# Peptides against a protein of PDB entry 6J54: the designs that were tried, part 78

Target 1, 223 residues: chain A of PDB entry 6J54
Amino acid sequence: NENLFASFIAPTMMGLPIVTLIIMFPSLLFPTPKRLINNRTISIQQWLIQLTSKQMMAIHNQKGQTWSLMLMSLIMFIGSTNILGLLPHSFTPTTQLSMNLGMAIPLWSATVFTGFRYKTKTSLAHFLPQGTPALLIPMLVIIETISLFIQPVALAVRLTANITAGHLLIHLIGGATLALLNINTMTAFITFTILILLTILEFAVALIQAYVFTLLVSLYLHD
Target 2, 42 residues: chain B of PDB entry 6J54
Amino acid sequence: QFQFTGIKKYFNSYTLTGRMNCVLATYGGIALLVLYFKLRSK

## One batch from the design tools (peptide; made by RFdiffusion4, then SolubleMPNN)

Design b2_p8_5_s2 (from b2_p8_5, 6 letters changed)
Fold by OpenDDE base, seed 2:
Structure b2_p8_5_s2 (fold): chain B 223 residues (1-223), chain C 42 residues (1-42), chain A 8 residues (1-8)
Amino acid sequence: as target 1 above (223 residues)
Amino acid sequence: as target 2 above (42 residues)
Amino acid sequence: PPPIPLLL
């Protein structure tokens, strides 16, 4: 069991945390452009950022569009860390619940406080869905209040669970394929095929979870 | 669209103001209940 | 040598 979770232990070198360097590493993959027309790689990257920015910020007004930099940096950070985490023997910071809570709680709090500050009437009204029967109003307000506080936890747990589960499945199936190489080559080939399909899926999941995390933060800002 | 008269004008689940007032009333009621039980224990 | 996905 320790071997299964060895990849999720925060790495340290001589007592110094390498985790800081691992978290900072994705920043090197997104250099600032220095030319009006840059190379193909950076141009494609900027194009993708612009597309995602237009898509995510389209639901926001001018005040909400001030969050564009934060939300785009968030999706790029989570997406890049999740993709890099799929490299062999790599540590993924987003597999740590503490990391994801550290992102979810402040961002959620900021969206909630921003909502109450600028749209107090609408934000308070969201605790009661429209058309609720009069007798259900008190209970529903309580449920919606509880639901609000579950949002940052659900946001963090969703990301942590999806990334961690994917890593565990890849590790388990990978270990099974290695174990079956000397036992049954045909079965090992089947498990290897499943591993390849799973790894492709996990690349998609890595990006989807980054998108969902950022999208939900954006939606909490809009609601 | 909604023609509410009396108390329903201020406390309804259809208008934005009505929903806000209902939420505030529920929170106020809960706060008063908590305060009541807190003062009753003394 | 095993492929890269087996090294996870």
Scores: peptide ipSAE 0.077, ipTM 0.868, DockQ to the pose 0.017
Fold by OpenDDE base, seed 3:
Structure b2_p8_5_s2 (fold): chain B 223 residues (1-223), chain C 42 residues (1-42), chain A 8 residues (1-8)
Amino acid sequence: as target 1 above (223 residues)
Amino acid sequence: as target 2 above (42 residues)
Amino acid sequence: PPPIPLLL
């Protein structure tokens, strides 16, 4: 159904891709502070970033805390794009698997490379859990190696699936509600109630997926 | 505080060095198998 | 007009 999936097509105006502008738009919502005492909006944003950074960077050493700027930028970007994607007639870039793979693969590869560079012994030993029976060592090392390479795929697919599925459900339930308005008002009211509850849930999912994505990248950095 | 002697000192699932060596040995074995099948095909 | 969620 082209009408159902039309919201996932990259939008263009007069043949010019406006996807770049859509991706860049969240940056306007987070201006850089310039004063010691900023306005309330900037102060709240700084406070939220400080709270999240303290929680996420608590497990990292001094070298790992260098990634704080990257991880905080990542959660703000994904969170803002996911929330803006719930606006009517909007395009959500995070529904594109290519977009999420473009974030997951480089970040994952950077964390893995950093681990092997600075913690070579620990990173190599991580492929074998402690206390493994001797006969299971080769098989378990292979499984852990496969598990490592699945991490970026799982990271990207999780974000894509959650955001895309949420949008599809809103479209389907919303369409069903409109169709039932002139057929059965009682059933239409039930589907409308479900739509409202689902929409509220999707706002929460939008933020949760941003947090989980960033948290998992942080955990991969810690190894 | 593990007391391993002989080959168990270098290849064990408890010490950090032992675990690393087991992983390297596994990768080495896989590499040798791949090399064997590659050379066999030629 | 329809509610905002129906315009999604």
Scores: peptide ipSAE 0.097, ipTM 0.867, DockQ to the pose 0.017
Fold by OpenDDE base, seed 1:
Structure b2_p8_5_s2 (fold): chain B 223 residues (1-223), chain C 42 residues (1-42), chain A 8 residues (1-8)
Amino acid sequence: as target 1 above (223 residues)
Amino acid sequence: as target 2 above (42 residues)
Amino acid sequence: PPPIPLLL
């Protein structure tokens, strides 16, 4: 059981937290453009950022467009860390619930506070869905209030659970494949095929979870 | 759009103002209930 | 070995 969770332990050397360097590493993959005409790699990255920013910020007004930098940096950070976490013998910081809560709670609090500050009337009205029967109003307001406070927890747990579950499945199927190599070669080949398909799926999940996390933060900002 | 009279003008689940007032009234009612039970125990 | 709560 300890070997199963060994990949999720934060790495340290000589008592120094290497995890800090691991968190900072994705920043090196996205350099700031310096030329009018950059390299093909940088140009493709900038094009992808512009394309995703156009899709994510299309639902926001001019004031909401100011969050574009934060949301794009967030999706690039989570997406890059999730993809890098699929490298062999790598550590994924987003598998730590503390890391994801550290991102979810402040961002959620900022969006909720911004909503109450500039759209107080609309934000308060969102605690009661339109067309609610009169007798259900008090109970539904309470439920909606509880639902609001569950949002940051659900945001963090969703990311943590999806990334962690993917890593565990890759580890288990990979371990089973190695164990079956000397027992039944045909069965080992089947499990290896499943492992390949699973790893492809996890690359997609890594990007989808980054997108969903930023999308939900964006939706909470939009109200 | 919506035409309400009396108390329904201020407390309804259709208009934006009505929904806001219902939410505030619910929170106020809960606060009063909590206050009542605190004062009753003393 | 590090306890499981450190993984959270």
Scores: peptide ipSAE 0.141, ipTM 0.884, DockQ to the pose 0.018
Fold by OpenDDE base, seed 4:
Structure b2_p8_5_s2 (fold): chain B 223 residues (1-223), chain C 42 residues (1-42), chain A 8 residues (1-8)
Amino acid sequence: as target 1 above (223 residues)
Amino acid sequence: as target 2 above (42 residues)
Amino acid sequence: PPPIPLLL
């Protein structure tokens, strides 16, 4: 059914792609602080960024701390786009696998490259887990190498699947609720209750996936 | 830190250097196998 | 080894 996936089509206006504007829109929600004491909205945003920054970057050395700005901007971008995507008739860029691969592959590549450049010995040693029996070493090195290349794919697919599945489920349950309104009012009420609970869950999932995506990038950087 | 003697000192799964050497040896072995089959076909 | 499995 075209209606099931209509919300995932990249929107255009008069043949012009507005996806770029949709991607850029969350940036307007996070204005640059200009005062020593900002308004309450900016203050709470900065407070949240500081809290998440301290937690995320605590495992990193001084060189890793340079990634703090990028990781914080990443979590804010993914989180805001995921939350905005739950608005009625909105388009969520993070439902597009191409979008998430576009974030995952460069970030993963940067973390892996940084690891090999500054921690070559440790990075190479990570292809062999500590304490591996001697007979399993060659096979396990191959598996760990494959696992490394799966990381950017898993990073992108995890975000895409979680957000897309949530939107599909909301659409399906919502459609079922509307269809049941004139068939069985009691069942429609139950499905509507499930829809409300699911929507609340998807708000949490939206933030969790943003956190997990950023956390894994941070962990790959830490090696 | 574990203390090994002989070849186990350089190739082990416990020390950082040993693990690195095992990884390099594995990649080297694979590279040699690929090279062997390429030279065999030509 | 990483504190958390990388692919989870």
Scores: peptide ipSAE 0.134, ipTM 0.895, DockQ to the pose 0.036

Design b2_p8_5_s3 (from b2_p8_5, 5 letters changed)
Fold by OpenDDE base, seed 4:
Structure b2_p8_5_s3 (fold): chain B 223 residues (1-223), chain C 42 residues (1-42), chain A 8 residues (1-8)
Amino acid sequence: as target 1 above (223 residues)
Amino acid sequence: as target 2 above (42 residues)
Amino acid sequence: PTPIPIFL
């Protein structure tokens, strides 16, 4: 049991937390452009940021588009940390629920408060769907209120569960492959193939979860 | 599209204002119920 | 729009 979860323990060196450095590391991968025409790496990064920002912020008005910098930095951070977490012997901060709650709760609260400040009437009206029968109004308002408070928890747990489960599956399938090498080579080959496919899937999941997290924050801002 | 008169004008599930008022009325009702039971225990 | 709960 301890070996299974050993990769999720926050690393320390000589009593000093390395987790802080691990969280800061992705920032080194995205240098600030200094030229009109930068190298290919920076140009591709800028292109991706502009593409995703244009796509994601299209639903927002001028006030909502102010969040573009924060949302783009968020997706870049989560995406990069999730991808780096798939490296061998690496620690993924996004597997920690505390980390994801630390991102989800403030961002969710900010979006909710922003909605109530600028669109108070619309935000209050969203607690009651249109066309609701009169008898269902009180119950549905309560349900929608509860649903609102579940949003930050669901946001954090979704990211944590998806990334953590992926890492666990890779470890388990990898361990099974090694165990089957001396038992049945054919089965071990099948298990190894599954491991490769799963690893490829986890790369996709890493990016998708970053996108979904950011998209939901953006959606909560819009509503 | 919708023409409401009387109470339905202010409390409906179709108009934005009506929905808002329904939500506020629901919260107000819950608050009054909580207050009633809190005062009743004393 | 509606929030999308997606798990992979």
Scores: peptide ipSAE 0.158, ipTM 0.895, DockQ to the pose 0.034
Fold by OpenDDE base, seed 2:
Structure b2_p8_5_s3 (fold): chain B 223 residues (1-223), chain C 42 residues (1-42), chain A 8 residues (1-8)
Amino acid sequence: as target 1 above (223 residues)
Amino acid sequence: as target 2 above (42 residues)
Amino acid sequence: PTPIPIFL
């Protein structure tokens, strides 16, 4: 089963980490506009960024609007890396749990600290849902506290699991289709059809996971 | 909106201040329990 | 045989 996970090994060349270049590559796909009227591709990108920015930041006040640049860069980064990861023989950094934890933990901690800094009463009150029976208050506060610490882990694991599972599934079905080409062409055609449908789904999942990751970070900021 | 008197005014699950106080009381109670077990003999 | 796209 080593061949199944070969694509998830961090690539190195002569001992030098190529992962750094892979992580930096999406930055080349989003050039800074220099004209009032840009190319169609750049205009579409800017339009999408504006739409997503307005949608995600609509729940935030003026102080929360400061996070717009961070959240938009985050969704563009994760989304682009996830989409590029679907290319043949490509390495996706977001399949690495360490990568996703490296993004989730700092962002989560920043949102939590920001909440406690500017909305201390609301943040503390969030550990106790409204209308809780008096006898359940201590236990529920503990549960909500534990739930808070699970958030960064769930955020990272969700992204890692969804992207990794998708890649594995594509690899398995792709391998099955190749194996069935000379065994049963009819079954190979069925598996190939499933592969096509799955690849389309994984493109959607790649964007959805980027959106969900960024949305949850934004939601934690709003509480 | 909610009319609370006495202790319920400060410790309730409906008002923002009441919820905050309940959370602080819970954490304080846990801290006191931990402190008790830490400082007790054997 | 038809070529199949190989992912990863």
Scores: peptide ipSAE 0.120, ipTM 0.869, DockQ to the pose 0.015
Fold by OpenDDE base, seed 5:
Structure b2_p8_5_s3 (fold): chain B 223 residues (1-223), chain C 42 residues (1-42), chain A 8 residues (1-8)
Amino acid sequence: as target 1 above (223 residues)
Amino acid sequence: as target 2 above (42 residues)
Amino acid sequence: PTPIPIFL
């Protein structure tokens, strides 16, 4: 079933990697404002960014709020990329585990390193939950250490799995609908209805995964 | 808020410093075990 | 305490 995974192959044009342009394209959708009073479209966009920023950065202190630009750009990038990936015959870079690991590992390592640099005592203390019975301390410290190193992997795999599975499911249900058109019209109508509902869900999932990814990075920074 | 005396002052699961010391002690113990198995005769 | 929502 090579055709099933054809949409996940990195596209090239005349031997040149068009993937670079695909990754850069979402940046064109968010122009920088040049007026004090911008047009309605840019104003709405900035308003949404400010609302999201206010909610996400509320848990951070003044030093943590310096990451607001990075986190807001991250959520806008992943969110826009995931939404654009739902267009027909489009390539979604976030379906590639390498892409998501490339974002998760550096961001995670930066948050962990920043924590150890400025809040060493608190960061080390997080390996042991408060109130742990004395006999469980060594085992629990080991478990929490392992849990820490699983965080970047879980972050990348979660995004990759959710987006990839959604695309595959849309493809499979769509293919089944086409196959049933001339076999059973009633069943084809049911599968088509499911396809529509699933597509709507995938738009929501695309944004939710972007939010969760950014939120977890933000949470790791806070801890 | 938590007042401990003796060894419990430095190694406890309630205070920030106590928790940190427990973590460091655990890592130190693991490091010593690894070192022992690396340097053992057999 | 990190949420892990999955939509597969």
Scores: peptide ipSAE 0.173, ipTM 0.894, DockQ to the pose 0.031
Fold by OpenDDE base, seed 3:
Structure b2_p8_5_s3 (fold): chain B 223 residues (1-223), chain C 42 residues (1-42), chain A 8 residues (1-8)
Amino acid sequence: as target 1 above (223 residues)
Amino acid sequence: as target 2 above (42 residues)
Amino acid sequence: PTPIPIFL
């Protein structure tokens, strides 16, 4: 059924890609501060960013603190896009694996290269856990190396899968609810209740995935 | 404080330098194996 | 060890 996946097709109007505008739209929701004392909306946004930045960047040194702007921008971008994607008839760019890979691979690469540049010995030593028996060293180094290269894929797939699965599940249960309205009203009511609970959950998942993605990037930077 | 002597001083799973050397040795060994099989075919 | 969230 093409209707199941129709919401995941990149929208175009007259052959022009609207997806660019969709990706840029969240930027309008977060205006730049202009005054010393801003309005309540901007103040709340700044407060939230400040709190999250303090918590997430606490593990980093001074050099790592320079990444705060990027990480805060990342979480706000992913979070806003995920939430906006839950609107009816909306397109969610983060359901596209290509987009998430486009974010995960560069960020992961940057963290890895930064680690090797400034903490070469520690980064290399990280491939071998402390106290490993001598005979297990070669195998464990290989496994840890593979684990490193899986990180960007895991980041992208995790975000894509969670957001996509949520949208599909909402669509399926919603469709089932509509179909059951004329068949069994009681069952339709049950499925509708599940749909409501699921939608609430997906709002939470949307924010959680944004946080987890950003947090893991931050942790990779720390390591 | 770990007291290692001989080869264990440079290759151990406890010291930072030792762990690094073990990793490098592993990569070097793999590289040599790959090189060997690559050159063996030709 | 990175946390692996469940897919929802």
Scores: peptide ipSAE 0.126, ipTM 0.893, DockQ to the pose 0.030

Design b2_p8_5_s4 (from b2_p8_5, 6 letters changed)
Fold by OpenDDE base, seed 1:
Structure b2_p8_5_s4 (fold): chain B 223 residues (1-223), chain C 42 residues (1-42), chain A 8 residues (1-8)
Amino acid sequence: as target 1 above (223 residues)
Amino acid sequence: as target 2 above (42 residues)
Amino acid sequence: PTPVPILL
């Protein structure tokens, strides 16, 4: 069991946490352009950032579009860390619940406080759905309040569970293929094919979870 | 758009102001209940 | 309520 979860232990060298360097590494993959006409690689990156920024910020008004820098940096950070985490013998910081809670709770609280600050009446009214029968109003307000506080937990757990489950499945099926190589080559080939299909799926999941996390933060900001 | 009279003008589940007042009244009622039980134990 | 994405 310890071998199964060994890849999720935070790595250290000589007692120093190298996790800090792992978290900072994705920033090197997104350099700031300096020329009017950049190379093809940087131009494609900037084009993708502009496309994702347009579709995500289309829901927000002018005041909400101020969050564009934060949301785009968030999706690039989570997306890059999730993709890099699929490299062989790599450590993924987003598999740690503490890491994801450290992102979810501050961002969620910022969106909630921003809503109550600039849209106080609308934010308070959202605790009661429109058209609720009069007898259900007190109970439904309580349920909606509880639902609000579950949002940061659900945001962090969703990201942690999806990324962690993917890593576990790759590890288990990969280990099974190696064990079956000398037992039954035909069965080992089938499990290896499943492993390839699963790894392709996990690359997609890595990007989707980054998008969903950022989208939900943006949605909570919009209310 | 919505026409209400009496107490329904201020407390309803259809208008924005009415929904806000219902939420505030619910929180106020819960706060008073908690305060009542806290003072009763002393 | 806000849309809820499913887990993959």
Scores: peptide ipSAE 0.164, ipTM 0.901, DockQ to the pose 0.031
Fold by OpenDDE base, seed 3:
Structure b2_p8_5_s4 (fold): chain B 223 residues (1-223), chain C 42 residues (1-42), chain A 8 residues (1-8)
Amino acid sequence: as target 1 above (223 residues)
Amino acid sequence: as target 2 above (42 residues)
Amino acid sequence: PTPVPILL
């Protein structure tokens, strides 16, 4: 039904696309530090970015450390958009597969090309695991090549599916709870409890998907 | 350490160079097959 | 091998 998927339609006001403003809104929540001693909000944000940056960049060399800004901005963007998307009557851009493909394909291609440029031998050898029997070499190289091209698709679909499915479940359970309020109060209370637990889970999923997306991009960069 | 001689030195699944050459040989074989079917259609 | 977590 259109009511079920109405929240996934790109919103417009008088024919003007407000989607651009929705995508840009999270940037207002993360102001740039301008002082040696910032306020508590900026200090906490900077501390969290430093902690996540140290963990994610630990596997990269000096050249990989240059990607720290990109990866930290990516996790902040996806995480903030996913969390804001759980607000009532809000639109989540990450529910759009086109949006997630627009992030996954360029980032994946950049990591692959970077690997082939600076580590050509290692990147080519990665298509064949060590100790492969001689007869399985051609088949395994083909499978590994296919696996490489599935990476950006899996990255985008994972994010889209997790965020979209969460919104649908909240909508369905919420609608069922409202329908049962005048039918069976006891059952409505049970579905309401499930709705609360599911909502808490979706907040966690929103952050986990941002982390997993960024982590996998980081792992593809490391090869 | 792996001691390979002859063709096994350049085409093996243990050394970095050997693995790379195996991958290139596989891609080359696929390219030749595609070329063969393309030329056969003409 | 890359992890494929899917939480529906």
Scores: peptide ipSAE 0.143, ipTM 0.899, DockQ to the pose 0.030
Fold by OpenDDE base, seed 2:
Structure b2_p8_5_s4 (fold): chain B 223 residues (1-223), chain C 42 residues (1-42), chain A 8 residues (1-8)
Amino acid sequence: as target 1 above (223 residues)
Amino acid sequence: as target 2 above (42 residues)
Amino acid sequence: PTPVPILL
């Protein structure tokens, strides 16, 4: 059982946490452009950032557009860490609930606070959907209030669960494949095929979760 | 667009102001209840 | 209605 979760242990070297370096590593993959026209790789990267930023920030007004840098950095960070986490024998910081809560809670609180500060009427009104029967108003307000506080938890748990579950599945199927190599070659081939398909899926999941996390933070800012 | 008269003008689930007032009234009611029970125990 | 992405 310890073998299953060995990849999720925060790595240390000589008692010093190397997790900090692992978290900082994705920053090296996104250098600042120094030329008017960069090479193909950087140009594609900038293009993708522009596309995603235009898509995500389209729902926001001018004040919301101020969040573009933060949201784009967030999606790039989570996406890159999730993708890098799929490398063999790599540690994924986003598998740690503490990491994801550390991102979710402050961002969520900031969005909620911003909403109440600049759109007090709308923010308060969101606790009561339109057309609610009069008798259900008090209960629904309570439910919506509870729902609000669940948002950061759901945001963090969603990311943690999806990334962690994917890693576990890859590990389990990979281990099963290796175990079956000397037992049944045909079955090992089947499990290996599943492993390949799963790994491809996990690459997609890694990006999707980064997108969803950032999108929800953005939507919480808007709503 | 919605025509409300009387108390419905201020407390409704359709207008923004009405919804806000309903939420505030709910929170106020809960706060008063909590205060009541707190003062009652004292 | 807030978006509710499914758990993958």
Scores: peptide ipSAE 0.151, ipTM 0.902, DockQ to the pose 0.032
Fold by OpenDDE base, seed 4:
Structure b2_p8_5_s4 (fold): chain B 223 residues (1-223), chain C 42 residues (1-42), chain A 8 residues (1-8)
Amino acid sequence: as target 1 above (223 residues)
Amino acid sequence: as target 2 above (42 residues)
Amino acid sequence: PTPVPILL
């Protein structure tokens, strides 16, 4: 049914794609600080960025710390888009696999190339886990090589699947609730309760997926 | 850190250098196999 | 030492 997937179609106005504006919209929610002591909203945002930056970048050396701005902007972008996507009648760009692949592939490739550039021996050694029996070395190297190339796909699909599935469930349970209103009020109340709990869960999932996406990029950078 | 002698010193799954050499040897072997099948004209 | 994939 088109109704199930209508919310995932890239929106257009008069034939012009407004998806670009939708993608750019979260940037308006995070203005740059202008004062030494900003308002409470900006201060909270800066505090959150500071906390997450300190925790995520603690494993990186000085060269890895250069990625702090990229990773913090990434988590804020994905997190904000995922949260905004839970608004009624909103379009979530992160439900598009193309969008997430567009983020995952370049970031993954950058981390891989950076690893091979500055930590060649370590990066090559990661294709063979420590303590591997000698007979399994060739096979395991091949598997680890394949695993490397699956990383960007898994990164994109994880985000896409989690966000898309959540939206579908909200739509389905919401539709079921409306359909049951005139059939069985008690059952409709149960489904509505499930809908509320599910929406709360999806808010958490939205933030967790942003964190996991950024964390995995960070871990790939760390090698 | 493990101490190895002989060929095990260069090819092992415990040391960083040994693991790297094993990976390179594996890729080299695959490359040679691909080259062999390409050169056999079939 | 591989990063653990997390699926929700």
Scores: peptide ipSAE 0.183, ipTM 0.901, DockQ to the pose 0.033

